# Designs tried in a protein design run: peptides against a protein of PDB entry 3PBP. Part 135

Target 1, 203 residues: chain A of PDB entry 3PBP
Amino acid sequence: LNEKDLNLILNKSLVMYESLDSTTDVIVKRNVIKQLQFVSKLHENWNSRFGKVDIQKEYRLAKVQGPFTINPFPGELYDYTATNIATILIDNGQNEIVCVSFDDGSLILLFKDLEMSMSWDVDNYVYNNSLVLIERVKLQREIKSLITLPEQLGKLYVISDNIIQQVNFMSWASTLSKCINESDLNPLAGLKFESKLEDIATI
Target 2, 203 residues: chain A of PDB entry 3PBP as posed
Amino acid sequence: LNEKDLNLILNKSLVMYESLDSTTDVIVKRNVIKQLQFVSKLHENWNSRFGKVDIQKEYRLAKVQGPFTINPFPGELYDYTATNIATILIDNGQNEIVCVSFDDGSLILLFKDLEMSMSWDVDNYVYNNSLVLIERVKLQREIKSLITLPEQLGKLYVISDNIIQQVNFMSWASTLSKSINESDLNPLAGLKFESKLEDIATI

## One batch from the design tools (peptide; made by RFdiffusion4, then SolubleMPNN)

Design b2_p23_3_s2 (from b2_p23_3, 13 letters changed)
Fold by OpenDDE base, seed 3:
Structure b2_p23_3_s2 (fold): chain B 203 residues (1-203), chain A 23 residues (1-23)
Amino acid sequence: as target 1 above (203 residues)
Amino acid sequence: MEEERRKTFLEGVGKKMEFNSKL
C-alpha cells in the first residue's frame, strides 16, 4: 500500500458514502460509514516515512463480505461446488478479473461491476456482491489450485492432476481495460471473449 | 457470448465506468 493507493481507497469510500440515501438499508449504512471512518483515520494517520499506521482493535475485526452473486449464473453449474477463487490484474491500475473454479473442472471468468465494502459488525453482510459472467472455460479435470503472478497481466495458472495450464485472456482483457479507463464501451460490442488455454508443464 | 449475456456484461462495465467518473 502506497499513498496513491490509499487516496484511491479513500475516494472510493467517499463515493460509496455519498451514494447512501433514505432508502438504503440501515445495515448497509452502518457498514459504509464504518469503512469511511476507518479509511479516513488511516489516511490522517498515514506515516509516509514508514508506510505504517496504528489500527484500532475494532477495525481489525473487519471481514470480507459473504457470498457473491454471479449474473447470469451458468445453469449447468447449479449442481457443482466452487473450489477455488483467484483475482487477476489486467492492467497496472486496479482493473481485475475474478476467476472461480468448480468441481466439474469449469473455470468462470467474472467482472466486478460494483464496489464492495468490508463487513464490519454484521456476520453474513451481503451488499453490492455482484459478479458479471464473462466466459466459461471447461477443463474437464480436477482443479487443485489457481495461481497468479503479479508481473503477468491477464494470466492464470491452473494446477490440475499433474499438469500446469495457463489461461491467457489478454486477447479481450486488454480491450476491456482500455474501455474502462477511457469510459468507452464501443470496442466491447463486437469483441470475442475467448481465452487461450496452453499446457505449460507436467508435475 | 449470447446476446443477453453480452448486454448484462456491458451494463456491468457501464456501472463501473459510472462509479469511476465520481472519483
Scores: peptide ipSAE 0.575, ipTM 0.941, DockQ to the pose 0.759
Fold by OpenDDE base, seed 5:
Structure b2_p23_3_s2 (fold): chain B 203 residues (1-203), chain A 23 residues (1-23)
Amino acid sequence: as target 1 above (203 residues)
Amino acid sequence: MEEERRKTFLEGVGKKMEFNSKL
């Protein structure tokens, strides 16, 4: 955590707060307010010289939100169980893809379309938990783990029993990143969302 | 990508862009 990251979290929390209106659920309001209060306090207590911030004990109880809603959820996966999750950076900013593996050997690549807050007040808090399906990659093998390397944008390593495979989705993710950063959807209209699968090593 | 999925995706990206515009 650095000052830039903290500022970003603060700004995101402010935007979430400013999005609240009279129609917003009371639980959501309370949760977003608590997050903003926490982040604001962290920002106030930030020591830029030492890169330190004092985190009060009360806020350590914050949890990640519960289950995500995938839209559309692949009907073929309803009977299968998610086994692994990974987040893959697609640029040096904040754009990322979420990957989930299933016990049928499928990978789904997902986009976070909404900004999520932490859960601060209510158990099983769920709000803005949307994920959008981009691509399904079928490996037809048992997936043991998903590995990402921060220095390797748009790459996911899939470890199975006897092989390490790389899923490379920069063919489309580079365009996606650019579109988001430039606020232009046009390049996405005809884009193919097809990742490249490559065998890296046998194990 | 199916047309309906593409539509959903583009709408999602649009929401992200809208959020980012407020930062």
Scores: peptide ipSAE 0.575, ipTM 0.942, DockQ to the pose 0.767
Fold by OpenDDE base, seed 1:
Structure b2_p23_3_s2 (fold): chain B 203 residues (1-203), chain A 23 residues (1-23)
Amino acid sequence: as target 1 above (203 residues)
Amino acid sequence: MEEERRKTFLEGVGKKMEFNSKL
């Protein structure tokens, strides 16, 4: 975490706070406020010289939000269980794809359309947990693990049946990244969301 | 990609863009 990243987290938390109104659920309000308070204190106590922050114990109890809602959920996967999750960067900024594997050997590539907060006080906190379906890749193998390499944008390595496969989705993810960054949806209208699958090695 | 799924996806990307515009 650097100062730029911290500023971005603060700004995101502020935008989330500013989205609160009289119709917002009280649990959501409380959670978003607590996140903003934490991030604000973190920012105030940030020592840029050392890249360190002293965090008081009261804030160390934050949990990751879950579960997620996949939209639309593939009907074929209703009877299957998610086995692995990975996040893959598609640019040098903040744009990412979420990948979830299932026990049928499917991979789904997902887009986070909403900004999520951490859970601070409430167990089973769920708000803005949306993941939008982009693509389903059928491997028809038992997926053991998902691996990403930070230096390799838009690439996912899948380990299954003693084979390492690469899923490369930069064919569409580069356009997606550009569209998000430029706030222009037009290039997405005719885009094919088809990833490339390649066998890399046998284990 | 099915047309309905494409619509949902584009709407999702739009939401992200809207959020980013406030940063």
Scores: peptide ipSAE 0.576, ipTM 0.942, DockQ to the pose 0.766
Fold by OpenDDE base, seed 2:
Structure b2_p23_3_s2 (fold): chain B 203 residues (1-203), chain A 23 residues (1-23)
Amino acid sequence: as target 1 above (203 residues)
Amino acid sequence: MEEERRKTFLEGVGKKMEFNSKL
């Protein structure tokens, strides 16, 4: 975490707070307010010289939200279990793809369409936990781990029993990144969301 | 990508763009 990242988190938390109205659920209001309070204090106490922050114990009890909702959820995966998750950067900004593996050897590539808050003081908090399905890649292998490298945009390494495979989705993710950054959806309309799978090494 | 899935995806990207416009 650096100052830039902290500022971004603060701005996101502010936008979430500003979205609250009289119709917003009380639990959601409390949660968003708690997050904003935490991030604001974090920002206030940020020591840029040392890259350190004094964090009160109470705020360290925050948890990641519960399970994501995938839309649409692939019907073929209803009977299978998620095994791994990874986040892959597609640019040097904020745009990311989420990848989830399943025990059938499938990978799903997902887009976070909503900004999620942490869970504060409420068990099983679920709000804005949406993930949008982009692509399903069928490996038909037992997936042991997912690896990403920060310097390699739009690439995911999949480790199975005897092979390391690279999933490269920059064929579409570069366009997606550009579209988000430029606020233009038009290039996405005809885009093929087909990732390239390549064998990298035998284990 | 199926047409309905594409629609859902584009709507999702649109939501992200809307959020980003407020930052």
Scores: peptide ipSAE 0.577, ipTM 0.942, DockQ to the pose 0.759

Design b2_p23_3_s3 (from b2_p23_3, 14 letters changed)
Fold by OpenDDE base, seed 2:
Structure b2_p23_3_s3 (fold): chain B 203 residues (1-203), chain A 23 residues (1-23)
Amino acid sequence: as target 1 above (203 residues)
Amino acid sequence: DEKKRRETFLEGVKKKMEFNSKL
């Protein structure tokens, strides 16, 4: 974590706070406020020279939200169980794709359309946990693990029992990244969301 | 079905852009 990242987290938390209104659920309000308080304190105590912050015990109880909702959820996957999850960066900024594997050998590529907070106050806190379906990739293998490499944007390595496969989605993710960064949806028109699958190595 | 999925996706991207515009 660097100062730039911390500033971004703070700004995101502020935007989330500012989005609260009279119609917002009280649980959501409390959770967003607690997050903002934590991040603000973190920012105040930030030692840019050492990149260290003392986190008080009270804030260490924050949990990641879950479960996520997938929209639309592929009907074919209702009878199957999610096995792995990975996050893949698609640019050098903040844009990422979420990938979830299922025990039928499917991968789904998902977009985080909403900013999620941590869970601070309530067990099983769920808010803005939506993931938008982009693509389903059928591998027809038992997926053991999902691996990403830091310097390889838009690439996911899928490890099964006997093979490592690469899923490369930069054919569309590069355009997506550009669209988000430039706030222009036009290049997404007619874009085909089809990832490339390649065998990398046998195990 | 694919059309609906695409529309949902585009709306999602739009939401992200809207959020980012506030940063």
Scores: peptide ipSAE 0.584, ipTM 0.943, DockQ to the pose 0.822
Fold by OpenDDE base, seed 5:
Structure b2_p23_3_s3 (fold): chain B 203 residues (1-203), chain A 23 residues (1-23)
Amino acid sequence: as target 1 above (203 residues)
Amino acid sequence: DEKKRRETFLEGVKKKMEFNSKL
């Protein structure tokens, strides 16, 4: 965590806070406020010289949200179980793709359309937990693990029994990144969301 | 339905862009 990252988290938390209105659920309000309070305190205590922040013990109780909703959920996967999850950066900024594997050998590539807060107050806190389906990749193999390399944008390594495969989705993710960053949806029109699968190694 | 999936995706991207515009 650096100052830039902390500032971004703070700004996101502020935007979430400012999005609250009279119609917002009280639980959501409380949770967003707690997150903002935490991040604000971290920011206040940030030592830029040493890149240090004192984390108060009370805030260690924050949990990641879950479960998530996938929209649309592939009907073919309804009876299958998710096995692995990975997050893949598509640019050097903040844009990422979520990948989930299933026990049928499928990968789904997902987009986080909403900003999610941590859970600070309520167990099983669920708000803005949506993930949008981009692509389904069928490997037809038992997926043991998903590996990402931070220096390799838009690439996912899938480890199966005897094969390491690379899923490369930069063919569309580069356009997606650009669209988000430039606030222009037009280049997404007609874009094909077809990732490239290649064998990297036999093991 | 591919059309529906695409529409959902585009709406999702739009939401992200709207959020980013507030940063």
Scores: peptide ipSAE 0.585, ipTM 0.943, DockQ to the pose 0.838
Fold by OpenDDE base, seed 1:
Structure b2_p23_3_s3 (fold): chain B 203 residues (1-203), chain A 23 residues (1-23)
Amino acid sequence: as target 1 above (203 residues)
Amino acid sequence: DEKKRRETFLEGVKKKMEFNSKL
């Protein structure tokens, strides 16, 4: 965490706060306000204490939000169970792809279209937990684990029975990253969302 | 339907862009 990252988190929290209105659920309001309060205090302490921050006990109880909603959910996967999740960076900024594996050996590549907050004060907090389907990759193997390497953008390593496979989606993710960063949807028109699958090693 | 999936995806990307524009 650096000052730039902290500023981004603060700005995101502010935007989330500003999105609140009279129609917003009370639980959502409370949660977003708590996040903003925490991040604001964190920012203040960061600046005042040369990068050292004391976090109050109450804020340390925050939890990761879940579960997610996938849209559209692949009908073929309704009878299967999600087994692993990974987040893959597609640029050196903030853009990422979420990958979920299923017990049928499928991988789904997902886009996080909404900004999510942490859960600060409520159990089972769910808001803006949307994930949008990009691609389904069928491995037809029992997926044991998903591994990412920070230095390898748009690459996912899948460990299954006796094999490591690489899923490389930079063929489309580079364009996606550019589109997001430049606020231009045009290059996405006609883009094929087809990842490359390669066997890396037998284990 | 692939067309529907693409439309949903593009709408999702648009939402992300809209959020980013407020930062």
Scores: peptide ipSAE 0.582, ipTM 0.942, DockQ to the pose 0.836
Fold by OpenDDE base, seed 3:
Structure b2_p23_3_s3 (fold): chain B 203 residues (1-203), chain A 23 residues (1-23)
Amino acid sequence: as target 1 above (203 residues)
Amino acid sequence: DEKKRRETFLEGVKKKMEFNSKL
């Protein structure tokens, strides 16, 4: 964690707080407020020279939010179980793709459309847990692990029993990144979301 | 339905853009 990252987290937490209204669930309000309080305290106590922050013990009890929802969920996967998850950077900023594997050998590529908070006060906190379906890639293999390399944008390595395969989605992810960064949806119209699969190595 | 999936995706991207605009 560096100062830039901390500032971004603070700004995100502020935006989340400012999005609260009279219709927002009380649990959500409490959770967002707790997050903002924590991040604000982190920012206040941040020593940029040493990269250290004094964190109160109570705030260290925050948990990752509950399960994601996938929209739309592929009907063909209802009978299958998710096995792995990975996050793949598509640019040097904040844009990323989430990948989930299933025990049928399918990969789904997903977009996080909402900013998710941590869970601070409530077990199994679920809010803004949406993942939007982009593409389904059928490998028809038992997927053991998903690997990403930070220096390789828009690439996912899939490890199965005897092979490492690369899924490369930069054919569309470069356009997506640009669209997000420029706040222009137009280039997404007619874009094909078709990733390239390549065999990298036999194990 | 591919059209519905695409519309859902575009709406998701739009939400992200809206959030980012507030940062």
Scores: peptide ipSAE 0.583, ipTM 0.943, DockQ to the pose 0.818

Design b2_p23_3_s4 (from b2_p23_3, 13 letters changed)
Fold by OpenDDE base, seed 3:
Structure b2_p23_3_s4 (fold): chain B 203 residues (1-203), chain A 23 residues (1-23)
Amino acid sequence: as target 1 above (203 residues)
Amino acid sequence: DEEERRKTFLEGVGKKMEFYSKL
């Protein structure tokens, strides 16, 4: 974490706070406020020289919220169980794709359309947990693990049955990144969301 | 339905863009 990242987190938390209104659930309000308070204190107490922050004990109890919702959820996967999850960066600006594997050997590539907060107030906090379906890749293998490399944008390594396969989705993810960064949806029209699968090694 | 899936995706990207515009 550096100063630039901290500023981004603060700005995101502020935007989330500003989105609250009279119709917002009380639990959501409390949670978003607590997050903003935490991030604000982090920003205030940030020691750029040492990259350290004094975190109050109360805020250390925050948890990652879940579960996620997938829209649309592939009907074929209702009978199967999710096995692994990974997050893959598609650019240097923190745009990312979420990948979930299932025990039928399917991979689904997902987009986080909403900004999520941590769970600060309640144990079972769920809000803005939306994931949007982009692509389903059928490997028809037992997927043991998902691996990502930070220096390799838009690439996911899948380990199954002693085989390492690479899923490369930069064919569409580069366009997606550009669209987000330039605030233009037009290049996505007619774009094929088809990732490339390549065998890398046997292990 | 592919059309509905595509629509949902584009709407999602739009939401992300809207959020970023406020930063």
Scores: peptide ipSAE 0.537, ipTM 0.930, DockQ to the pose 0.842
Fold by OpenDDE base, seed 2:
Structure b2_p23_3_s4 (fold): chain B 203 residues (1-203), chain A 23 residues (1-23)
Amino acid sequence: as target 1 above (203 residues)
Amino acid sequence: DEEERRKTFLEGVGKKMEFYSKL
């Protein structure tokens, strides 16, 4: 975490706070406020020289939000169980793809279209947990683990049985990244969301 | 339906862009 990242987190938390209105659920309001308070305190206490912050014990109880809502959920996967999840960076900024594997051997690539907060006050907090379906990749094998390498954008390594496979989705993710960063949807027109699957190694 | 999926995706990207525009 660096100062730039911290500023981004703060700004995101502020925007989330500012999005609150009279129609917002009270639980959501409380949660967003607590996050803003935490991030603000973090920012105030930021030691830029050492990259250290003392976190008060009260804020250490924050949990990751879940479950997620996939939209649309593939009907073919309704009876199958999610087995693994991974997040893959698609640029050197903040854009990422979420990948979920299922026990039928499918991978779904998902886009986080909404900004999520951590869960602070309540168990099973769920808000803005949206994931939008981009692509389904069928491997037709038992997926044991998903691995990402930070230096390899838009690449996911899938370990199954005795094989490591690479899923490379930069064919479309590079365009997606550009569109988001430039606030222009036009390059997405006609874009095919088809990832490349390649066998990397036998294990 | 692929068209519906595509529409949903584009709408999602739009939401992301909207959020980023406020930063």
Scores: peptide ipSAE 0.538, ipTM 0.930, DockQ to the pose 0.845
Fold by OpenDDE base, seed 1:
Structure b2_p23_3_s4 (fold): chain B 203 residues (1-203), chain A 23 residues (1-23)
Amino acid sequence: as target 1 above (203 residues)
Amino acid sequence: DEEERRKTFLEGVGKKMEFYSKL
């Protein structure tokens, strides 16, 4: 975490706060407000020299949201169970793809279309937990692990049946990244969301 | 339906763009 990242988190928290209105659920309001308060305090207490922050104990109780909603959810996967999750960076900014594996050997590549807050004082907090389906990749193997390398954008390594496979989705993710960063959807028109699967090693 | 999935995806990307525009 650096100052730039902290500023981004603060700005995101502000935007979430500003999205609150009279129709917003009280639980959502509470969580968004607490997040903003925490991030604001974090920003206020940020020591850029040492990359340190003093955090009040009350804010250390925050929890990650879950579960997610996937839209559209592949009908074929209704009877299967998610086994692994990974987040893959697609650029050097903040854009990322979420990957979920299932026990049928499927991978789904997902896009976070909404910004999520953490849960701060409520159990089972769920809000803006949306994930949008991009692609389904069928490996037809028992997926044991998902591995990402920070220096390798748009690449996911899948360990299954003593084989390491690489899923490379930069063929479309580079365009997606550009579209998001430039606020232009046009290049996505006609784009094929087909990742490349390659065997890397046997283990 | 692939076309429907594509539409949903594009709408999602649009939402992300909208959020970023407010930053």
Scores: peptide ipSAE 0.537, ipTM 0.930, DockQ to the pose 0.839
Fold by OpenDDE base, seed 5:
Structure b2_p23_3_s4 (fold): chain B 203 residues (1-203), chain A 23 residues (1-23)
Amino acid sequence: as target 1 above (203 residues)
Amino acid sequence: DEEERRKTFLEGVGKKMEFYSKL
């Protein structure tokens, strides 16, 4: 975590706060406010010279939100269980793809269309937990693990029984990143969301 | 339906863009 990252988190928290209105659920309001308070305090206590902040004990109780909704959820996967999850960066900014594997050997690539806060004081807090389906990749293998390398954008390594495979989705993710960053949806029209699967190694 | 999926996706990207516009 550096000052730039902290600033981004703060700005996101501010935008979430500013998006609150009279129709917003009270629990959501409270949660967003608490997050903003926490991040603001961190920012105030940031030592830019040493790249550190003092984290107050009271905020250690924050939890990651879940479960998530997937839209549309592939009907074929209703009877299967999610086995692994990974987040893959698609640029050097803040854009990422979420990948979930299932015990049928499927991978689904997902987009976070909404900004999520942490859960601060409510158990089972759920708000803006939306994930949008981009692509389903069928490996027809038992997926043991998903590996990402931060230096490799838009690449996911899938480890199965005796093989390492690479899923490369930069063919479309580069366009997606550009579209988001430039606020232009036009290049996404007609874009094929087909990732490239390659065998990397037998193990 | 691929068309519906694509529509949902584009709407999602639009929401993300809207959020980023406020940063």
Scores: peptide ipSAE 0.538, ipTM 0.930, DockQ to the pose 0.844

Design b2_p23_4_s4 (from b2_p23_4, 12 letters changed)
Fold by OpenDDE base, seed 5:
Structure b2_p23_4_s4 (fold): chain B 203 residues (1-203), chain A 23 residues (1-23)
Amino acid sequence: as target 1 above (203 residues)
Amino acid sequence: KKKLETKQQIGKFFVETMTEKLK
């Protein structure tokens, strides 16, 4: 088992968990939960043994694509360090949200208001990748990893020391997607940008 | 072009909204 294989198993386990409903056999449900717990523990142990996936590499890869500017940046986070980054699809049309975690246990959800592809256009060279703050989610936990599933739009899984949590932002992201696709901002007025947090499994 | 302009406008909307919220 390598890290890639473990991530694949974890993703499959999460998909399997989400497929469970009230009609699912209790034994099957328990087995899926136990499997998810086991894989999550393995993932944690793997990260501890092989070192923190140096976000610096992803950040370096992101740096290779140019500096990122977050606006506005929460003043409270100036004293904290980013620990993880993830990109979550909100529709099938390539609209996405960027999530960054911090060592204070908070998440920020960010909107790309400029296309990175345009930054490579010599005529429209964007020196800064613009990220705009949508929401701050305070988990107050040490975040170990962020997991996204391509088939699960607007959902982020957060793995901490003792728990897996789901962040679901489709309550507002569906409207955002519509606004982008239809070029109409009117539905954003009065919309609450508050994601739903749910405990999935204890590790 | 229209999609890009829309994204830029959405960006401005969030900047304004979140700046106010963070005050």
Scores: peptide ipSAE 0.636, ipTM 0.952, DockQ to the pose 0.382
Fold by OpenDDE base, seed 4:
Structure b2_p23_4_s4 (fold): chain B 203 residues (1-203), chain A 23 residues (1-23)
Amino acid sequence: as target 1 above (203 residues)
Amino acid sequence: KKKLETKQQIGKFFVETMTEKLK
């Protein structure tokens, strides 16, 4: 079993969990939950042994004007360290949200409003990867890993020491996707950018 | 071009909104 295989098993377990509904047999539900708990724990242990994604460079650059920036940056996070990064698709048109976790237990959801690759199509070349703050989610726990599934739009799974949680931001991301695709910002007015947090399983 | 402009405008919207929220 390697990291890739473990991730695959975790992903399958998460997909299975999401497939559970009111018609699902109670025994099946219990088994899926137990499996998810076990795999999540294994994943945590794996990450601790083999190292986490080092995003220290990106974190440093996020504070200073450069190729990578986060704006605005929450002042409370200046004293904390970024721990994980993930990209979550919000539609089938490849619009995405970037998520960064911090060691204070915060998640920030970020919008890519400017990409270097797109700057070539503009008269003004900007050597900048701009990330704009949409939402801060305070989990108040040590975040071990961030998992995203391409088939699950606008969902992020957060693994901590004792729990796996789902962050669902489709409440606003669906509107955001529409705004991007239709080139109309009007629907953003008055929209609440508040993600739904759900506990999936205790580890 | 239009999509890029839209993204930039959205970015501006969020910057303004979140800057105010973080005060």
Scores: peptide ipSAE 0.635, ipTM 0.951, DockQ to the pose 0.400
Fold by OpenDDE base, seed 3:
Structure b2_p23_4_s4 (fold): chain B 203 residues (1-203), chain A 23 residues (1-23)
Amino acid sequence: as target 1 above (203 residues)
Amino acid sequence: KKKLETKQQIGKFFVETMTEKLK
């Protein structure tokens, strides 16, 4: 199994999961969830093996090299450690939201307001990774993994020990995307930045 | 240029909004 195959299986599993409705047999739901968990674990292990961003390393590196600033940072989260990171596309134009999970079961949704200017000048790498807080979602669960599907805009899947939850933020992200693309902030005024949390399946 | 400026303005909007909310 290569990364591509794993992603394919993950995508298929998630599509299958989305096809699950209230009428779906409990056994089928469990099997889909177990498969999703398994694939998710494999994906995490795969990412860890290939030296892709150990969030802890990035967090440690971010602590040491400080390239990521989150503004404002919720004071309550200073006592907790970031556990996972995911990037979620909100449109087909490459606008994205960053999500970070914490060991208290919180998610923060973040906006990149500054593009990393790759200063090609090795000495002047001003890593100003500005991340701006949009929303905090309190799940109060141990978050094992964050999964995103490229074909599913503005959706984040959160896997815990016994449940998979979907965080859907398209209610505001569609407007945000429009604002970015049209260079008009007016539609953001009065918009509620509240994501919908849905339990997809209990494991 | 315009898109970058827009993102910066959006960032400022969120900082202001969330700072108020966290109080």
Scores: peptide ipSAE 0.641, ipTM 0.952, DockQ to the pose 0.454
Fold by OpenDDE base, seed 2:
Structure b2_p23_4_s4 (fold): chain B 203 residues (1-203), chain A 23 residues (1-23)
Amino acid sequence: as target 1 above (203 residues)
Amino acid sequence: KKKLETKQQIGKFFVETMTEKLK
């Protein structure tokens, strides 16, 4: 983790905080506040060691809006609560993966197989956002924040109390992107949907 | 239309794959 990355994370956290309104779910509000507090502390520690860095850029977070269904839903997660959601681009802004974290330290990576915008072109109106399970990643940590960087395709940063980790799923997401763009599912056969987890920084 | 159909097929693929894996 470099200073630029930390600043970007902080900026995103600030944008998330600023996006909070009266309609925001209480859990989401609490999580965003906790994220901001955590990242702020991290930034303070960083600044004390390396000097002050200005936060110059505001980044908009893509949010999944509306009700969604997850299929299949892991049975083990029925007893746990979703804590964070993030959208990660896997190509030049056309295709994306949705990630949801749970309070057991699990991440689920999800595919949007139905788009609301495309529902206008079909006879069937989609009332819910359909999310399909691709992968479950067990971190066994309390997840405080999920951060994505627009310039880093297929990468998710997970912030916990003591560590920042990177989840890299480009090993399969590049193929998925190709399959979507070329309308060919053949390359998915035999593909392992296993993301790479790396420690980025200890807090 | 083609893209929508492709996404739906991919969705079905994952549902089938992950349902089996969760068993």
Scores: peptide ipSAE 0.656, ipTM 0.948, DockQ to the pose 0.447

